# Peptides against a protein of PDB entry 1IK9: the designs that were tried, part 5

Target 1, 211 residues: chain A of PDB entry 1IK9
Amino acid sequence: MERKISRIHLVSEPSITHFLQVSWEKTLESGFVITLTDGHSAWTGTVSESEISQEADDMAMEKGKYVGELRKALLSGAGPADVYTFNFSKESCYFFFEKNLKDVSFRLGSFNLEKVENPAEVIRELICYCLDTIAENQAKNEHLQKENERLLRDWNDVQGRFEKCVSAKEALETDLYKRFILVLNEKKTKIRSLHNKLLNAAQEREKDIKQ
Target 2, 207 residues: chain A of PDB entry 1IK9 as posed
Amino acid sequence: MERKISRIHLVSEPSITHFLQVSWEKTLESGFVITLTDGHSAWTGTVSESEISQEADDMAMEKGKYVGELRKALLSADVYTFNFSKESAYFFFEKNLKDVSFRLGSFNLEKVENPAEVIRELIAYALDTIAENQAKNEHLQKENERLLRDWNDVQGRFEKAVSAKEALETDLYKRFILVLNEKKTKIRSLHNKLLNAAQEREKDIKQ
Target 3, 195 residues: chain B of PDB entry 1IK9 as posed
Amino acid sequence: MERKISRIHLVSEPSITHFLQVSWEKTLESGFVITLTDGHSAWTGTVSESEISQEADDMAMEKGKYVGELRKALLSVYTFNFSKESAYFFFEKNLKDVSFRLGSFNLEKVENPAEVIRELIAYALDTIAENQAKNEHLQKENERLLRDWNDVQGRFEKAVSAKEALETDLYKRFILVLNEKKTKIRSLHNKLLNA

## One batch from the design tools (peptide; made by RFdiffusion4, then SolubleMPNN)

Design b1_p8_4_s2 (from b1_p8_4, 7 letters changed)
Fold by OpenDDE base, seed 3:
Structure b1_p8_4_s2 (fold): chain B 211 residues (1-211), chain C 211 residues (1-211), chain A 8 residues (1-8)
Amino acid sequence: as target 1 above (211 residues)
Amino acid sequence: as target 1 above (211 residues)
Amino acid sequence: SPKPFKTK
């Protein structure tokens, strides 16, 4: 089961932070459990897939878009932009929320909740879930940090090998050219020496013809 | 102010998870606020630096070692090894904890707490702190994940450049040798041709002398 | 371009 806890402010009690827990299986579309608490009392309701479908139809909204709005309202928390307004009557146990646009507000959804008999258990379980999530996130952070440091070392090692390879390529080119020039110059010297011997032999033969 | 929340089990109520909050400034040695809650009631006490010093002296323990034990007991939570046992009397508001070693258990510390008049506020603030910590850890996780993916891309790019540099070095060596051999063979052919011309000139001169 | 072996 997936779970999200968010802070909300109720229109009726704007000075008291409430906590909205939503729990669901795989997709929010398949239904969810909504739990509201003020840290003293708790209220819970179950919303079925059929109720979500009916609310979408009543709104004349496509189901996927409606579920997308539910996800923003119920899972994101009240973003600092007050785009979603939450209402709860403790007397009727009726919860509803509105989407506030610049020129229009409309009810996005409504649920009947039931007062929890043992709110302390729900609150303890909620705190436990928060502490578990903190521990899991800390372990993930430590793992990602160590992996980040590993990747940085590996990058530095490959970078240093690459720079050495570039320098070694330039050194190889320079060394090979130097060695090849030496050998070719020796061959040129031998060619020049042989040409001089041929010229001398030709001059000697020309002298022998001239007696 | 630094804060840590941990789950504990009280000897008197082993089936009910309690939450121990410790809040301090800079160092736990400078004193701390301890808050205990069961999700319905809350109890708070302040422990001064002087009380910590006195408890260390009463235990005949060096202060830094004592604070190190306090940190393990109060901030790590009850690790799965039951090394620390927690006791709280709701009647006396007396909290104490023991360190359990294989052959000996001893009281590590004790505090008088006071029952909080508005436990819901303390519980709400505790849940808020947990949700803030979750959000901060999530943001850090997302940052580290993106940085990890960046470093992996950068590593792959340098690795691919390094492999290309290695292949280019081998290709350079092979190409330079091939070109050198061609030019060297041309020079060898010219040397052989000049030697043959010298031999022919010598043979012609020897014929001219015999003739 | 192939660098020619410029020999002295």
Scores: peptide ipSAE 0.035, ipTM 0.861, DockQ to the pose 0.004
Fold by OpenDDE base, seed 5:
Structure b1_p8_4_s2 (fold): chain B 211 residues (1-211), chain C 211 residues (1-211), chain A 8 residues (1-8)
Amino acid sequence: as target 1 above (211 residues)
Amino acid sequence: as target 1 above (211 residues)
Amino acid sequence: SPKPFKTK
């Protein structure tokens, strides 16, 4: 089961933050349980897949698009732009919400809720879920932080090896060139010496012929 | 202000999860506000730095050690080993907690709480804090995940550059040696040719003298 | 480009 808790403001009680819990299996399309609380009272209703399908049809909206709007409204609350307005009558236990666009407002959905006999239990369970979610998210944060620190070390190690490889390549090239130049210069000197010996031998032969 | 919410079980009501909120500035040693709720009622008390100091003295415990025990009890609840037991009388509004060791149990602290007139407001604020903490932790998780993905890319890039550098070093060495051998062999051939010319010139001169 | 062995 998946769960999302959001804060909402009711049109009738805008000064009192309410909490909207939605619980579902796999997809919101398959139906959900909605729970509303003000921190004193709680109200719960079950919305079936058939009700979701009927509401989509009544709105002349494609089911996937309708469920997409339900997801935005119910799992995110009003959103940062107050796109959704929530209404609840504690007397009738009728919950409905509207989508407000610039030029049009329309009812997106409505649910009959039942007043919970033991609201304290529902509130406690909601707080427990919040605390469990905090603990899980903290453990995940600590894991990700340790992984970041590992990856940063591994990066620094490879970077240091890379820099050493670059320097070693340059040093190798320089050393090989120096050594090769020395050997080639020695061979050039030997070639020059042999040429001079050949020139001297030719000059001596030319002297011996002139007698 | 820092805040921690934990779940606790009261000795008098072990079947009903209670929530213990502790709020403090910088350090728990400087005093704190404690709030207890069962999801229907709430009770609050303020504990001063002087009360913490007095309780440490009455226990003949060093203040830093006492505050360390308070931190474990109040910020973590009973813990996974039920080391701390919590007691609360709704009639007297007296809260106390004990540390249970194998061979000794002792009262670690006690507080007088006051029943909150509007518990729903305290409960709503507590739920709001939980939801805000969830949102902050989720945003941090998403940030850390993106950073991990970045660090992994950066590592792969440097690793690929390092491997290319290693291969380029080996290729450079091999190429330099091949080129050097070619030039050196050419110089050796020229030296051999000059030596043969010198030998021939000497043989010709020896013929001219015999002639 | 291949660096030539410039020998003195």
Scores: peptide ipSAE 0.036, ipTM 0.860, DockQ to the pose 0.004
Fold by OpenDDE base, seed 1:
Structure b1_p8_4_s2 (fold): chain B 211 residues (1-211), chain C 211 residues (1-211), chain A 8 residues (1-8)
Amino acid sequence: as target 1 above (211 residues)
Amino acid sequence: as target 1 above (211 residues)
Amino acid sequence: SPKPFKTK
């Protein structure tokens, strides 16, 4: 089961933060359980896949698009632009929400909720879920932090080895060229010496032919 | 201000999860605000630095050690071994907690709390803090995940450059030796050719002298 | 291009 808690403001009680819990299996389109609380009272309702399909049909909206709007409204709250408006009557237990666009507002959905007999239990369970989620996220953050520190060390180690390899390649090239030049210069000196000996021998023979 | 919420179980109500909120400035030893709730009622008290010092003195415990035990009890709850036991009387508003060791249990601290007139506001604010903490931890998690993915790419890039540098060093050495051998062999061939020309010139001159 | 072994 997946679960999301969002803070919302009701049109009837704009000064009182309410909490909207939505719980679902795999996808929101398969249906969900909705719980509303003001920190004293709680109200719960179940919305079936058939009700979601019917609401999409009644709105003449494609089901996937409708579920996409439900996800934004119910799992994210109003959003940063107050695009969604929430209404609840404690008397009728009727919850509905609207999407507010520039030129049009429309009802996105409506649910009958039931007042919970033991709201304290619902509130405690909601707080427990928040604390568990905090603990899980903290453990995940500590793991990712340790992994980032490991990866940064490993990166620095490879970078240092790479720089040493570059320097060692340049040093190798320089050393090999120096050593090869020495050996080749010895061979050039020997070639020059042999050529001079050949020239001297030819000059001596030309003198002996001229008595 | 720092804040920690923990779930606790009261000895009087072991089936009902309570929430213990502690709020402090910089260090717990400077004093703190404690809030207890069962999801319906709330109780709050303020503990001063002087009260913490007095409680440490009354216990004949070094203040830093006492604050270390307070931190474990009040910020972590009972812990995984139920080392801390919590007691609260709703009638007297007296909260106290004990440390349970193998051979000794002792009272670690006690506080007079006051029943909050509007517990729903305290509960809403507590839930808001939990939701804000979840959002902050999620944003931090997403940041750390993106950084982890970046560091892993950067590591793979440097590793691939390092492996190419190693291979290029070995290839450089092999290529330089091959080229050197070619030039050296040309010089050796030229030396051998010049030596043979010198030997032939010497043999011709020795024939001309014997004639 | 391979650097020629320019020996003096």
Scores: peptide ipSAE 0.034, ipTM 0.861, DockQ to the pose 0.004
Fold by OpenDDE base, seed 4:
Structure b1_p8_4_s2 (fold): chain B 211 residues (1-211), chain C 211 residues (1-211), chain A 8 residues (1-8)
Amino acid sequence: as target 1 above (211 residues)
Amino acid sequence: as target 1 above (211 residues)
Amino acid sequence: SPKPFKTK
């Protein structure tokens, strides 16, 4: 089961933060359990896949789009611009929510809830879930932090090896050129010496022909 | 203000998870506010720095060590081995906790609490804090995840550049040697040719002298 | 261009 808890404000009680828990299996489309609490009382209702389909049909909205709006409303709360407005009658246990657009407000969904006899158990379980989620997220954060530190070390090590490789390549090129120049200069000197010997021998032969 | 919420079990109500909130300014040593809730009722007490000092003295424990034990007890709950046992009388509002060692159990601390008139407000605020902590930790997780992905890309890029540098170093050495051998062989051929010309010139001169 | 072995 997946679960999300959101803060909401009811139109009837805007000064009291309420908590909306939604629980579902795999997909919100398959139905969900909705729980509302004010920290003292709790109200729960089950919403079936057929009810979700019927509400989508009644709205003349494509089911996938409707479920997408339900996700935004019920799993995110009002959103940053009060796009969703929540209403609940404690007397009738009727919960409904509206989507507020610039030029149109419309009811997005409505559910009958039931008052929970033992709200403390629901509230304790909700707090337990929050604390478990905090612990899991903290453990994940610590893991990711250690992995970041590892990746940074590994990056620094490769970077340092790369810089050494670049420097070693330049040093190799320089050393090879120096050594090759020495050997080639020796060969050039030998060529020049042999050419001079040939010129001298030719000049001596020309002198010997001229007695 | 710093805050920590823990799950605890009371010796009197082992079947009901209680929540222990501890709130403090900078250090637990400077005093703290303790709040106990069962999800329906809440009890709060303030513990001063002087009370912490007095309890440390009464225990004949060094204050820093005592505060270290308070941190473990009150901020971590019982711990993995039920090292800390929590007791609360709803009638007297007396909260105390014990440290259980193999051969000795001792009272680690005791506080008078007061029943909160509006427990729903305390519970709502506690849930709000949990939800805020979840959101902050999720944002941190997303940040760390993106940073891990960045560091991994950066590592792969440097690794690929390093491998190319290694290959380019070997290729450079090979190319330089090939080119050097070509030039050196040309010089060797020229030296051999000049030597042969010198030998021929010497032989011709010896023939001209014998004639 | 291949760096010529400019020897002396």
Scores: peptide ipSAE 0.035, ipTM 0.861, DockQ to the pose 0.004; fails the geometry check

Design b1_p8_4_s3 (from b1_p8_4, 6 letters changed)
Fold by OpenDDE base, seed 2:
Structure b1_p8_4_s3 (fold): chain B 211 residues (1-211), chain C 211 residues (1-211), chain A 8 residues (1-8)
Amino acid sequence: as target 1 above (211 residues)
Amino acid sequence: as target 1 above (211 residues)
Amino acid sequence: STKAFQTK
């Protein structure tokens, strides 16, 4: 079961934060349970897949698009100010919400709720869920933080190895060139010496022929 | 202001989850506000620095150690099962908690609370704080997740550069050695050729002298 | 190890 709790303001009670809990299985499209509370009273209703389909049809809206709008209204809480207006009659237990566009408002959905006999239990369960969610999110945060710190260390280690590899490559190239120049110069010196010996021998032979 | 909310069970009402809110400025030692709720009623008390000091003295405990025990009891909620026992009289508004050791229980602290006239407001504010904390923790989680994914990419990039650098170093060494062997072999061939010419010239001169 | 240039 998935659950989302949001704070909303009712048109009838704009100074009182209400809490809207929505709980569902897998997708909101399959139906959901809606719970409204003001921290003293609670009201609950079940919205079936058939009701969602009917509301979509009544709106002449494709079901997936309608469910997308429901998700924005009911799960996002106070989205951008004034995009959604929430209405509830405590007398009739009729809950409805409107989408406010620039030039038009329209009813997006409506639900009959029932007053919960023991609102304290619903409120306690709601607070428990909030505290569990906080604990889970904190544990996830601590895990991600430790992993982030690990990845940063691992990055620095590889970076340092890379820099050492670059420097070692340059040093290797330089050292090899230096060694090769030395050996090459020795061979050049030997070649020059042998050439001079050949020239001298040829000059001596030419002198010996000329007597 | 710092705040912590925990769930507790009262000895008198073990089946009913209560919520213990503690709010403080900087350190618990400077005093705190305690709020207890069952989701219907609320009770609040202020605990001053002087009361904390007096309770520490009455316990013959060093203040910092006492505050450390207060933090474990009041902020950790249900720690390990049975380590802390919470007691509250709704009649006297007397709240106290005990630390349960293996062979001894002792009162760790006691507070006089006052019944809140409008518990719904306190409950709403508590739920609001939970929802804000959830939102903040979610935003932090999303940030840390994105950063983690970034660091993992950056690590893979540097790792790939490092592997390329290693391969390039090995290739460079191999190529330089191959080139130098070729040049060295050419110079050796030239040296051998010049030596053979010198030997032939010497043999010819020795023939010319014997002749 | 300085691989000596074994000049074959």
Scores: peptide ipSAE 0.015, ipTM 0.861, DockQ to the pose 0.004
Fold by OpenDDE base, seed 5:
Structure b1_p8_4_s3 (fold): chain B 211 residues (1-211), chain C 211 residues (1-211), chain A 8 residues (1-8)
Amino acid sequence: as target 1 above (211 residues)
Amino acid sequence: as target 1 above (211 residues)
Amino acid sequence: STKAFQTK
């Protein structure tokens, strides 16, 4: 079961933060349970897949698009730009929400809720879910932090090995060239010496022929 | 201001999860506000630094050690092994907690609480704090995840450069030796050719003298 | 550095 809790402000009670919980299985499209609380009272309602389909049809909206708007409204609250307005009558238990565009507002959805007989149990369960989510997120943060520290060490180790490899390649090239120049110069000196010996031998032979 | 919310079970109401909030500035030793709720009622009390010092003295415990035990009891709840037991009288508003060791229990601390007139406000604020903590932890998780993905890419890039550097070093050494052998063999061949020319010239001169 | 071994 997936769950999201959001803060909302009701048009009728704008100074009192309300909490909207939506709980669903797999996809919001298959239906959901909506729970509203003010920290004293709670109200709940179940919305079926058939009701979601009917609401989409009544709006002349494609079902996937409608569910996409429901997800934005119900799982994010009003959002940072008050795109969604929430209304609830405690007397009729009628909950509805509107999407506010610049020049147009329209009702996005509406639900009949029922007043919960034991609101304290719903509130306790909601707080429990928040505390569990905090604990899970903290454990995930600690895991990701340790993994980051590991990856940073591994990166530094490979970087240091790479720099050593670059330096070793340059040093190897330089050393091999130096050694080769020494051997080559020795052979060039020997070639020059042998040429000089041939030249001297030719000059001596020319002297021996001239007697 | 730092805050911690924990689930506790009261000895008098073991089937009802209670929520214990502790709020403090800088260090728990400087005093704290304790808040208890069952999701319907709330109780609050302020504990001063002087009260913490007095409780440590009454226990004949070093203050830092006492504060360390307070931190474990009040910020972690009972813990996984029921090391701490919580008691609250709704009639007297007297809250106390015990540390349970295998053969000994002792009262670790006690506080007089006051019933909050508007418990719904305290409950709403507590839920708000939980939701803010969830949002902060989620943002931190997303940041750490992106950083992990970055570090993994950077590691793969350096690893691939390192492997290329290793292969390039081996290839360079092999190529340099091959080139050096070719030039060296050419010079050795020239030296051998010049020695043969010197030997022939010496043999010709010996023929000319015998003639 | 490869130019150094073209000794004319």
Scores: peptide ipSAE 0.014, ipTM 0.861, DockQ to the pose 0.004
Fold by OpenDDE base, seed 1:
Structure b1_p8_4_s3 (fold): chain B 211 residues (1-211), chain C 211 residues (1-211), chain A 8 residues (1-8)
Amino acid sequence: as target 1 above (211 residues)
Amino acid sequence: as target 1 above (211 residues)
Amino acid sequence: STKAFQTK
């Protein structure tokens, strides 16, 4: 089961932070449980897939688009505060929310909630979920940090090997050229010596022909 | 200000999860604010540096060691459940906790708390802190994830350059040797040709002398 | 580099 808790402000109680918990299986589209609390009282309602479909139809909105708006309103507690407005009557247990656009506001959804008999249990469970989520996120952060440090070490090791390979390539080229020049110069010296011997032999024969 | 929230179970209410919030400046040693809640009521107390010092002295424990035990008891909600026991009287507002060792249990500390007049505000603030901590940890996780993906790409790029450098070094050596052999063979052929010319010139001169 | 070897 997926769960999201968000802070909301009710139009009726703008100074009191409320908490909106939404819990769903697989997708929000298949239905969800909504829980509202002010830290003293709690109210819960179940929204079925059929109710979501009906609300989308009543709004003349495509279901996937409607669910996309529900997700923004109910799960994204950090939208610009002015985009979604939340209303709740403690007397009627009627919860509704509106989307505020530039030129138009419209009701995005409405739910009948039920007052929870033991709000302290709901609040404790909500705090437990927050603490579990903190612990999970911290463990993931520690893992990612260790992985980051590993990857950085591995990068430095490969970089150092690469630099050594570049230097070793340049050194190899230089050494091979030096050795090649030595052997080549020996062969050039031998060629010059043999040419001089040929020239001397030709000059001696020309002297012998001239008695 | 640093803050930690932990789950505890009171000996008097073992079925009810309580939440222990500890808030401190810089170090726990300089004093802290303790808040206890059951999700309905809240109790708060301030513990001064002098009280921490006095508790350490009363226990005949070195202050740094005592603060280390306080940190484990009050901040580390996930110790083995059996190491620290928490007690609270709602009537006296007296909170105390014990460390259970293999052969001995001892009171590690005790605090007078005050019942909060508006527990809902304390609970809301506690939930807000949890949600803020979740958001911060999520943002850090996303950052670390992106950084890990970057480091992995950078590692793959350097690894690929290193492999190309190794292959290019081997190819360079092979190419230089091939070219060297070609030039060397040309020089050897020229040396052989010059030697043959010298031998022929010597044989012709020996014929001219025998005539 | 290799052109320098053909020319000495």
Scores: peptide ipSAE 0.014, ipTM 0.861, DockQ to the pose 0.004; fails the geometry check
Fold by OpenDDE base, seed 4:
Structure b1_p8_4_s3 (fold): chain B 211 residues (1-211), chain C 211 residues (1-211), chain A 8 residues (1-8)
Amino acid sequence: as target 1 above (211 residues)
Amino acid sequence: as target 1 above (211 residues)
Amino acid sequence: STKAFQTK
């Protein structure tokens, strides 16, 4: 079961932070359990897939779009202030919420809740879920932090190897050119020497023909 | 102010998860506020630096070591099962906890608490703190995840550049050697040609002298 | 290595 807890303010009690818990198995579309608490009392209701479908139809809204709005209202908390307004009658146990658009406000959904006999148990379980979520998120944070530190070390190692490779390439090119120039200059000197010897021999032969 | 919430079990109510909140300004040594709740009632006490010092002295324990034990008991929750045992009298509002060692159990600390008149407010504030901590940890997780993905991309980019640099170094060496061999072979051929011309010229001169 | 330029 998935769960989300959000803080909401009721229009009737704007000074008191309420907590809205929504629990569902796979998708919010398949139904959910909604729990409202003020830290003293709790109210719970089960919302079926059929009720979600009926509310979508009554709104003349496509079901997937309606569920998308439910998700924003019920799972995000208040989101940007004033987009969703929550109402609850403690007497009738009727919970409803409105979407406030710029030019129109409309009821997005309504549910009958039931007062929980043992609200302390619901509150304890809600706090336990919060503490578990904190612990899980902390463990995930520590894991991601260690992984980031590893990746940074690995990056620095490869970067250092890359820089050494670049420098070694340039050094290799320079060394090869230096060695090649030496050998070429030796060969050029030998060619010049042999050419001069040939010129001298030709000049001597021309002298020997001229007696 | 720093805060830690942990779940504890009271010896008197082992079936009921209680929540222990500890709040402090800078260090636990400088004093703290302790709040106990069962999700219906709450009890709060302020523990001063002097009380912490006195408890350390009464235990014949060095203060820093004592505060280290307080931190484990009060901030970690139960830790490994059964190391710390928590006791609370709802009548006397006396809270105490014991450290259970293999051969000895001893009282680690004791505090007088006061029943909170409006426990719902304390519980709401505790839940708010948990939800804030969840939100902060989620934002940190998302940040670390994005950074991890960035570092992985950066590592892959540098790794790919490094591999290209290695291959380019080997290709450069091979190309330079091929070019150098061509030029050297040309020079060697020219040297051989000039040497043969010199030998022929010498042989012709020796014939001209014998003739 | 000077061997690379020892073309026979």
Scores: peptide ipSAE 0.014, ipTM 0.861, DockQ to the pose 0.003

